# Designs tried in a protein design run: peptides against a protein of PDB entry 5JXT. Part 168

Target 1, 319 residues: chain A of PDB entry 5JXT
Amino acid sequence: SLLPKKEINVYIGMSEMQVKWYQKILEKDIDAVNGAGGKRESKTRLLNIVMQLRKCCNHPYLFEGAEPGPPYTTDEHLIYNAGKMVVLDKLLKRIQKQGSRVLIFSQMSRLLDILEDYCVFRGYKYCRIDGSTAHEDRIAAIDEYNKPGSDKFIFLLTTRAGGLGINLTTADIVILYDSDWNPQADLQAMDRAHRIGQTKQVVVYRFVTDNAIEEKVLERAAQKLRLDQLVIQQGRAQVAAKAAANKDELLSMIQHGAEKVFQTKGAFGTMAEKGSQLDDDDIDAILQAGETRTKELNARYEKLGIDDLQKFTSESAYE

## One batch from the design tools (peptide; made by RFdiffusion4, then SolubleMPNN)

Design b2_p22_2_s2 (from b2_p22_2, 12 letters changed)
Fold by OpenDDE base, seed 4:
Structure b2_p22_2_s2 (fold): chain B 319 residues (1-319), chain A 22 residues (1-22)
Amino acid sequence: as target 1 above (319 residues)
Amino acid sequence: SALEERRRRRREERRRRDELLL
């Protein structure tokens, strides 16, 4: 029988380089971040800030002039300059030692380019699919990953490209390196490993940059998912969940953690204490803290009715 | 850019692997 999937949000501090780039993104558009643009501030400008902050949470090398070089080499700096890479690097060693196989999903094909460099640098054998992968190459990559005795440890996928009905039940671990604005896209990605033919307990690790915009992306996605579930259960087909965040929601998301980021000298959270020197006990502590916060997050939204879930206020998360 | 250079290196590496499998 298929076991229920275990989902754990993994809350990860920014590296020193991520903090510096996050500050620069906020400073560049400080008037928009402070709401000083008023009614004249375009939703497009706020969406651009959100996208730059999400890029920073993924990896600072997604920005031009961030990566050291030329020459552009792959070494340990590819890992220690991004909190998610530090945690990923330790987690993948554990996953491999356990004889598990892993799907890594991202929204950003440019992040998959970094993860390919990382896989080569660590000697991890991998497959890749994104939105530009030809249909034939996609079939070949899936077959190469799924073949009996495949030496491919990692499958790198964009969430949308991986969502297209494929079977990857030869993997038992799913890493969501980032989250989709649509929680259904992430569920569809998980369902590539969590389906008929799976023989292991599927574990999903969702990476979330702590004290940053990604917490609010996650909260909004969890709220939307619960609302969608309640609408289906109550037969209220007319509750069009507002598909797109409004200006005030986007502004609140941008402002979340901004003050703490401006006050931070160096790295953030667990990355400030140990940086790239995380051991197996530190990973266990991060996973246990993540499991606790995941239960708390789910418990907040499980108690809310449809009318409460339609009110996206920053205050309704503290009652 | 560094990102374009990374993408170029990966395309060249794939091409070399495909040429070695033929």
Scores: peptide ipSAE 0.271, ipTM 0.820, DockQ to the pose 0.047
Fold by OpenDDE base, seed 3:
Structure b2_p22_2_s2 (fold): chain B 319 residues (1-319), chain A 22 residues (1-22)
Amino acid sequence: as target 1 above (319 residues)
Amino acid sequence: SALEERRRRRREERRRRDELLL
């Protein structure tokens, strides 16, 4: 029988460079971040801020003028300048030693470009599919990855392109490098490995930048998923989950952790203490803390009814 | 492959974009 998938949120501190760019994004639109625009603030402006903050959480080199150079080189700076890359780099070494194979999902094709450069730099053999990949090239990449004795360790996918019903049961590890606003997109990504024909325990690592916008993206996604489940169970198809965050929700999400980011000099958490020098014990601690916090997050939403799940818990961004 | 060529072009485009920002 297929074993239940193990899902772990991996909470990751920002690198020093990410903190600097996160501050710069907030400062550029500080009046909007402080809510000073009131009703006059455009939802589009807030959505743009959210999108820039999510890029920062993924990798600072998603911004123009962020990458150090010239010369532009692929080196250790590609890793240490992003907390998620530091954790990914250590985790992939462990996963490879275990004889596992990995699907890495992102919303951002430009992040997959960075991950391709990383894979080449580390000598990881990989496949890639995104929204721009031709149908024939998708088939060829899937077949090359799934073939018996494939030397392809990593499959790089955009979450939506990977959602297209493909079978990737030759991988047992799924890394969600970022989260979709729709939790169903991430579930569909996991179900590429967690499907009939899987012989191993599927483990899903969801990377979440700690003390940042991504925590609120995750909370909103968890809330929506629970709401969707309860609506199905109660037969109440008319509970249109408000598909799009309102302005106040977006503002609260932007404000989350902003004060602490402004106060921070250097990196966050384990990235401040160890940076790129994370050992196996540091990874185990991050994974264990993540597993605990994942259980707590799930337990929070499991206790809520439909009416409670329709209320965005606007606990103040300052408490 | 056409995929490898597109990957090369994306890397070259990234590099050129980065070189033009100097």
Scores: peptide ipSAE 0.069, ipTM 0.646, DockQ to the pose 0.280
Fold by OpenDDE base, seed 5:
Structure b2_p22_2_s2 (fold): chain B 319 residues (1-319), chain A 22 residues (1-22)
Amino acid sequence: as target 1 above (319 residues)
Amino acid sequence: SALEERRRRRREERRRRDELLL
């Protein structure tokens, strides 16, 4: 029988460069971040801030002027300048040593370009699919990855392109490098590996930047998933799950961790303490802490009714 | 854009690395 998938949120500190860019994003729109724009602040402006903060959480080189150069070399700076890359780099070494194969999902095709450069730099053989990949090239990449005895270790996918009913049961590890606003998109991504024909325990690592907007993206996605489950269970299909965040929700998400980001000199958490020098014990500690926080997050939303899950609970914004 | 130029340079660097591995 197919084993249940194990999902672990991996909470990752920002690098020093990410903190500096996160600060710059907030400072550029500080009046909007402080709510001083009042009724005049557009929802579109707040959505733009959210998208820039999410880009920062993924990799600072998604911004113009961020990457050092010219020359633009692919080197260790590609890794240490993003907390998620530092953890990814250590985790992939462990996964490879275990004889596992990995699907890496992102919302951002531009992040996949960085991950391709990383794969080449580390000598990881990979396949890639995104939203621009031709149908024939997609089939070829899937067939190459799934081939018996394939030397392709990593499959790089955009969550939307990877969601399209493909079978990738030749991988047993799924990394969600970022989260979709729609938790069903991430579930569909996981289900590429977690399907009939899988022989291994599927493990899903969801990367979440700690003390940043991504925690609120995750919380909102978890809330929505629980609401969708309860609506199905109670037959209340007419309960309009508010699919789009309101202005106050977006503002609360932007404000989450912003004070601590402004007070921080350097990196966050384990990225401040060890940076690129993370060892296997540090990875184990991050994974254990992540497993605990994942259980706590799930337990928080499991206790809530439909009416509570329809409200954005700001309570977790000030803790 | 500087990002497109970077992507071009990275692709050129990658091609040079691949050519050195051949």
Scores: peptide ipSAE 0.262, ipTM 0.803, DockQ to the pose 0.040
Fold by OpenDDE base, seed 2:
Structure b2_p22_2_s2 (fold): chain B 319 residues (1-319), chain A 22 residues (1-22)
Amino acid sequence: as target 1 above (319 residues)
Amino acid sequence: SALEERRRRRREERRRRDELLL
């Protein structure tokens, strides 16, 4: 029998470098962030800010001039300059010791390039698939990963390329390094491991940058998922939530945590206290806090009706 | 771009590491 998947949101503080880059992104478009652009502000400008903030939450080296160098060597700085990499580095050591195998999903092929450099630096054997991977190379990578006695520990995938019907039931751990705006894309990614032929408990770790835009991306995705479930259950096909965020939604998402980011000197949360020196107890605390916050988030949206879930108001999630 | 040049250098570093493991 296929066991139900466990999904845990892993809330991760920004590194000092991420905070500095997040501030720079907001400062560059401060009039837009303050809503001073009025009716003249293009939805495209707000979408561009959102995209840059999401890049920052993933890794600061996704920006020009962020990586230290020349000579641009791969070293420990690749890890400690991104909160998600610090947590990933500790979590992968635990996963490997458990004899598990892991799928890592991202929306960004450019982040997979960083994760490949990380895998090589740590000596992790991996496969990779993205949207540019040829069909033959995709089949070869899947077969190499799935072969009996495969020495490939990690599979790196873009969420959309990994969502295309492939079977990866030889992995039991899924890491969503970032989230899709469409929760169905993330579910389709999880279903590569959580499928007929899986013999282990599938565990999904969803990385979420705390006090940043990614919390609002997650909230909006959870709201949409609940709405999609209620629409299916009630047969109300007309209530397809407009998949695209409006300008005010995008602005509210950009503003979320911005003031605290501007006031912050250094890193956030556990990244400020311990940085790259997280121990096994710190990881357990992060996972336990994440499990609690995941249950709380789900419980908020489970109480809401269709009409409440259609209202994107920051206020309705606190009643 | 300098970002593409950094990725080239990382790929070259990876290749050198893979050649040292052979």
Scores: peptide ipSAE 0.198, ipTM 0.792, DockQ to the pose 0.038

Design b2_p22_2_s3 (from b2_p22_2, 12 letters changed)
Fold by OpenDDE base, seed 2:
Structure b2_p22_2_s3 (fold): chain B 319 residues (1-319), chain A 22 residues (1-22)
Amino acid sequence: as target 1 above (319 residues)
Amino acid sequence: MKEEERRRKRREERRRRDEALL
């Protein structure tokens, strides 16, 4: 029988470089961030800020002039300059020793380019599929990864490419490096490993940058997922929340953690204390804290009815 | 140009490493 998947949100502090870039993104559009633009502020401007903040949460080298060089070298700086990479680097060493195989999903093909550089730097054998991969090359990469005795440890996928119904049940670990605005896209990604033919316990690690916009992206996705579940259960198809965030919701999401980011000198949380020197006990503490916060997040939305979930702008879930 | 050149250099470094492992 297929075992239920275990899903854990992994809350990760920003590196010092991420904090500096996050501050610069907010400062560049400070009038927008403060809501001073009023009715004149375009939803497009707010969506652009959100997209830059999400890039920062993933990796600062997604910005022009962030990567040190020339010469552009792949070295330890690729890891310690992004909190998610520090946690990923330790987690991958652990799961490889366990004889597990890993799907890594991102919304950003440019992040997969960084993850390929990382895989080569660490000597991890991998496959890659994104939205630009030809159909034949997709089949070849899937077959190479799924081959009996395959030496491919990692499969790198864009979440959209993973949604195409492919079978990757030869992996038992799923890492969502970032989250989709649509929780169904992430579920479809998990279902590549968590499907008929899986023989292992599937574990899903969802990376979330702590004290940043990604917490609000996650909350909104959890609200939507709960609403979708209740609508299906109650047969009330007309109650489907508008899938598009409004301006006020986008502004609240941008403002989340912004003050603390401006006040912060250096890195956040465990990244400030240990940086790249995270040990196995630190990873266990991060995973345990993540499991607790995941249960708390789910319990908040499980208590809410359809009418409550429709009234919630992201602010009222903390009162 | 500068971003495509960075992506090109990364691909060229990957290719050289893959060729050195063969």
Scores: peptide ipSAE 0.041, ipTM 0.694, DockQ to the pose 0.040
Fold by OpenDDE base, seed 1:
Structure b2_p22_2_s3 (fold): chain B 319 residues (1-319), chain A 22 residues (1-22)
Amino acid sequence: as target 1 above (319 residues)
Amino acid sequence: MKEEERRRKRREERRRRDEALL
């Protein structure tokens, strides 16, 4: 029988460099962030801010002029400048020691380019598929990863490219490096490992930048997932889940954690305390805290009815 | 050489894609 998947959100503090870039993004559009644009503020501008903040949460080197150089090196700076990379680096070392194999999903092909450089730097053997990968090359990469005795530890995928019904049951760990706005896309990604033919318990680690826009992306995704479940259960085909955030939702998401980010000197949370010096106990603490917050998040949305779940109010996240 | 050149190209492509989004 297929064992239930274990899903945990891994809440990760920003590095000092991420905090600086996050501040810079907010400051560049401070009038929009403060809601001073009112009715004149375009939804497109708010969406652009959201996308820049999500890039920052993933890796600061997704911005022009952020990567240190010239000369452009591949070194420890690729890791310590992004909180998610610091946690990923420690987690992958543990996963490898356990004899597990890992799928890493991202929305951003450009983040996969950073993860390739990381894999080569750490000596991890990997496969890659994104939206630009030819059909034949996808088959070849899947077959290379799935072959008996494959030396490929990591599969790097864009979430949408991984959603294409492929079988990756030779992996038992899934890392969602970022989240899709559509929780079904992430579920479809998990289902690449969590499928008939899996012999291990699948563990899913969802990376979430703490005190940042990604918490609100996660909350929105959890809300939508619960709404979709209730709509299916109640047979209410007419509940068009408002797939697109409105301006006020986007503004609230941008504002989330912004004040604390502006007040912060240096890094956040475990990144401020330990930085790249995270040990196995620090990782266990992060995972345990993540399990708790994941249960709390799920329990919050499990109590809500369809009508409450249709009202994305920032207030219903704090009751 | 070939892998370092690929890494350089990926960094240059990243930069060009950023310039196109600004």
Scores: peptide ipSAE 0.036, ipTM 0.683, DockQ to the pose 0.053
Fold by OpenDDE base, seed 3:
Structure b2_p22_2_s3 (fold): chain B 319 residues (1-319), chain A 22 residues (1-22)
Amino acid sequence: as target 1 above (319 residues)
Amino acid sequence: MKEEERRRKRREERRRRDEALL
């Protein structure tokens, strides 16, 4: 029998470099962040800010002039400059020691380019598929990864490219390095490992930058998923979940944690305390805290009706 | 050209394409 997948949100603090770049993104558009643009502020501008903040949460080297150099080198700085990479680096060592194999999903092909450099730097053998990968090369990569006795430990995928009906049941760990705005895209990614032919307990780690835009992206995705479930259960096919956030929702999401980011000198949370020096106990603490917060998040939305789930709780980041 | 420098250049080229689409 296929075991239910275990899903854990892994809440990760920003590195010092991420905090600096997050501040810089907010400062560049401070009038928009403060809502001073009012009705004249374009939805496009707010969406662009959200995209830059999500890039920052993934890795600072997604920005021009962020990568240190010349000379440009792949070294430990590729890891310690992004909180998600610090956690990933420790988690992958554990996963490998357990004899597990891992799918890593991202929305950003450019993040996969960083993860390739990381895999090479750590000596991890990997496969890659993104939206630009030719159909034949996709088949070849899947077959190479799924081969009995494959030495490929990691599969790097864009969430949408990995969602295309492929079977990757030879992996038992799924890392969502970031989240899709559509929770169904992430579910489809998980279902590449969590499918008929899986023999192990599938564990899904969803990386979420704590005190940042990604927490609100996750909340919105969880809200939408619950709404979609209730709509299906009630047969109310006409509740077109307003697929796109409005301006006020986007503004509230941008403002979330912004004040604390501006006040922060250095890194956030465990990244400030330990940085790249995370041990196995620090990872266990992060995973346990994440499991608790995941249960709380799910329990919050399970109690809500359709009408409540249609109301975005704009708790202002200033209350 | 080291393979690392080739990977860096590919990342920069993708960045420039993404920025030209915004």
Scores: peptide ipSAE 0.257, ipTM 0.814, DockQ to the pose 0.044; fails the geometry check
Fold by OpenDDE base, seed 5:
Structure b2_p22_2_s3 (fold): chain B 319 residues (1-319), chain A 22 residues (1-22)
Amino acid sequence: as target 1 above (319 residues)
Amino acid sequence: MKEEERRRKRREERRRRDEALL
């Protein structure tokens, strides 16, 4: 029988470089971040801030002039300048030692370009699919990854392109490097490995930047998923979840962790304490803390009714 | 041209395309 997926949110501190860029993004639009724009603030401006903050949480080299150089070298700086890369680098070593194979999903094709450079730098053999990948090249990449005795360890996918009905049951680990606003897209991505033909326990690691906008992206996605489940269970098909965040929701998401980011000198959490020197015990601690917080998050939304899940609960923004 | 510079140029071209779509 197919084992249930084990899903773990992995909460990751920002690197020093991410903190600096996150501060710079907030400072550039400080009046909008403080809500001083009021009715004059466009939803488009807030959505742009959200997009820039999510880019920062993924990797600072997604910004122009952030990558060190010239010369532009692929080196350890590609890893230590992004908290998610530091954790990914340690986690992939463990996954490989276990004889597992891994799917890595992102919303951002440009992040996959960074992950390709990382794979080459570490000597990881990989396949790639994104939204621009031709149909023939997509088939070839899937077949190359799935072939018996494939030496491809990693499959890099954009969440939407990887969600399109493909079978990747030759992988047992899924890393969601970022989250989709639509939790169904992430579920569809996970279900590429978690399908008939899987023989191993599928483990899903969802990377979440701690004390940043990504916690609120995750919370909103969890609310939506629970609401969609309850609507199906109660036959209330007319209770369309408001798919689009309002201005106040976007503002609350942008403000989450902003004060702590402005007060921080250097990196966050385990990235401040250990940085690139994370060991196997530090990874175990991060995974254990993540498993606990994942259970707490799920338990919070399981107690909520449809009417509560239709409201953006900012309660976790003031604790 | 080092392979790293080719990878960088591909990233920059993709960036310009993504920025032209926003």
Scores: peptide ipSAE 0.055, ipTM 0.710, DockQ to the pose 0.044; fails the geometry check

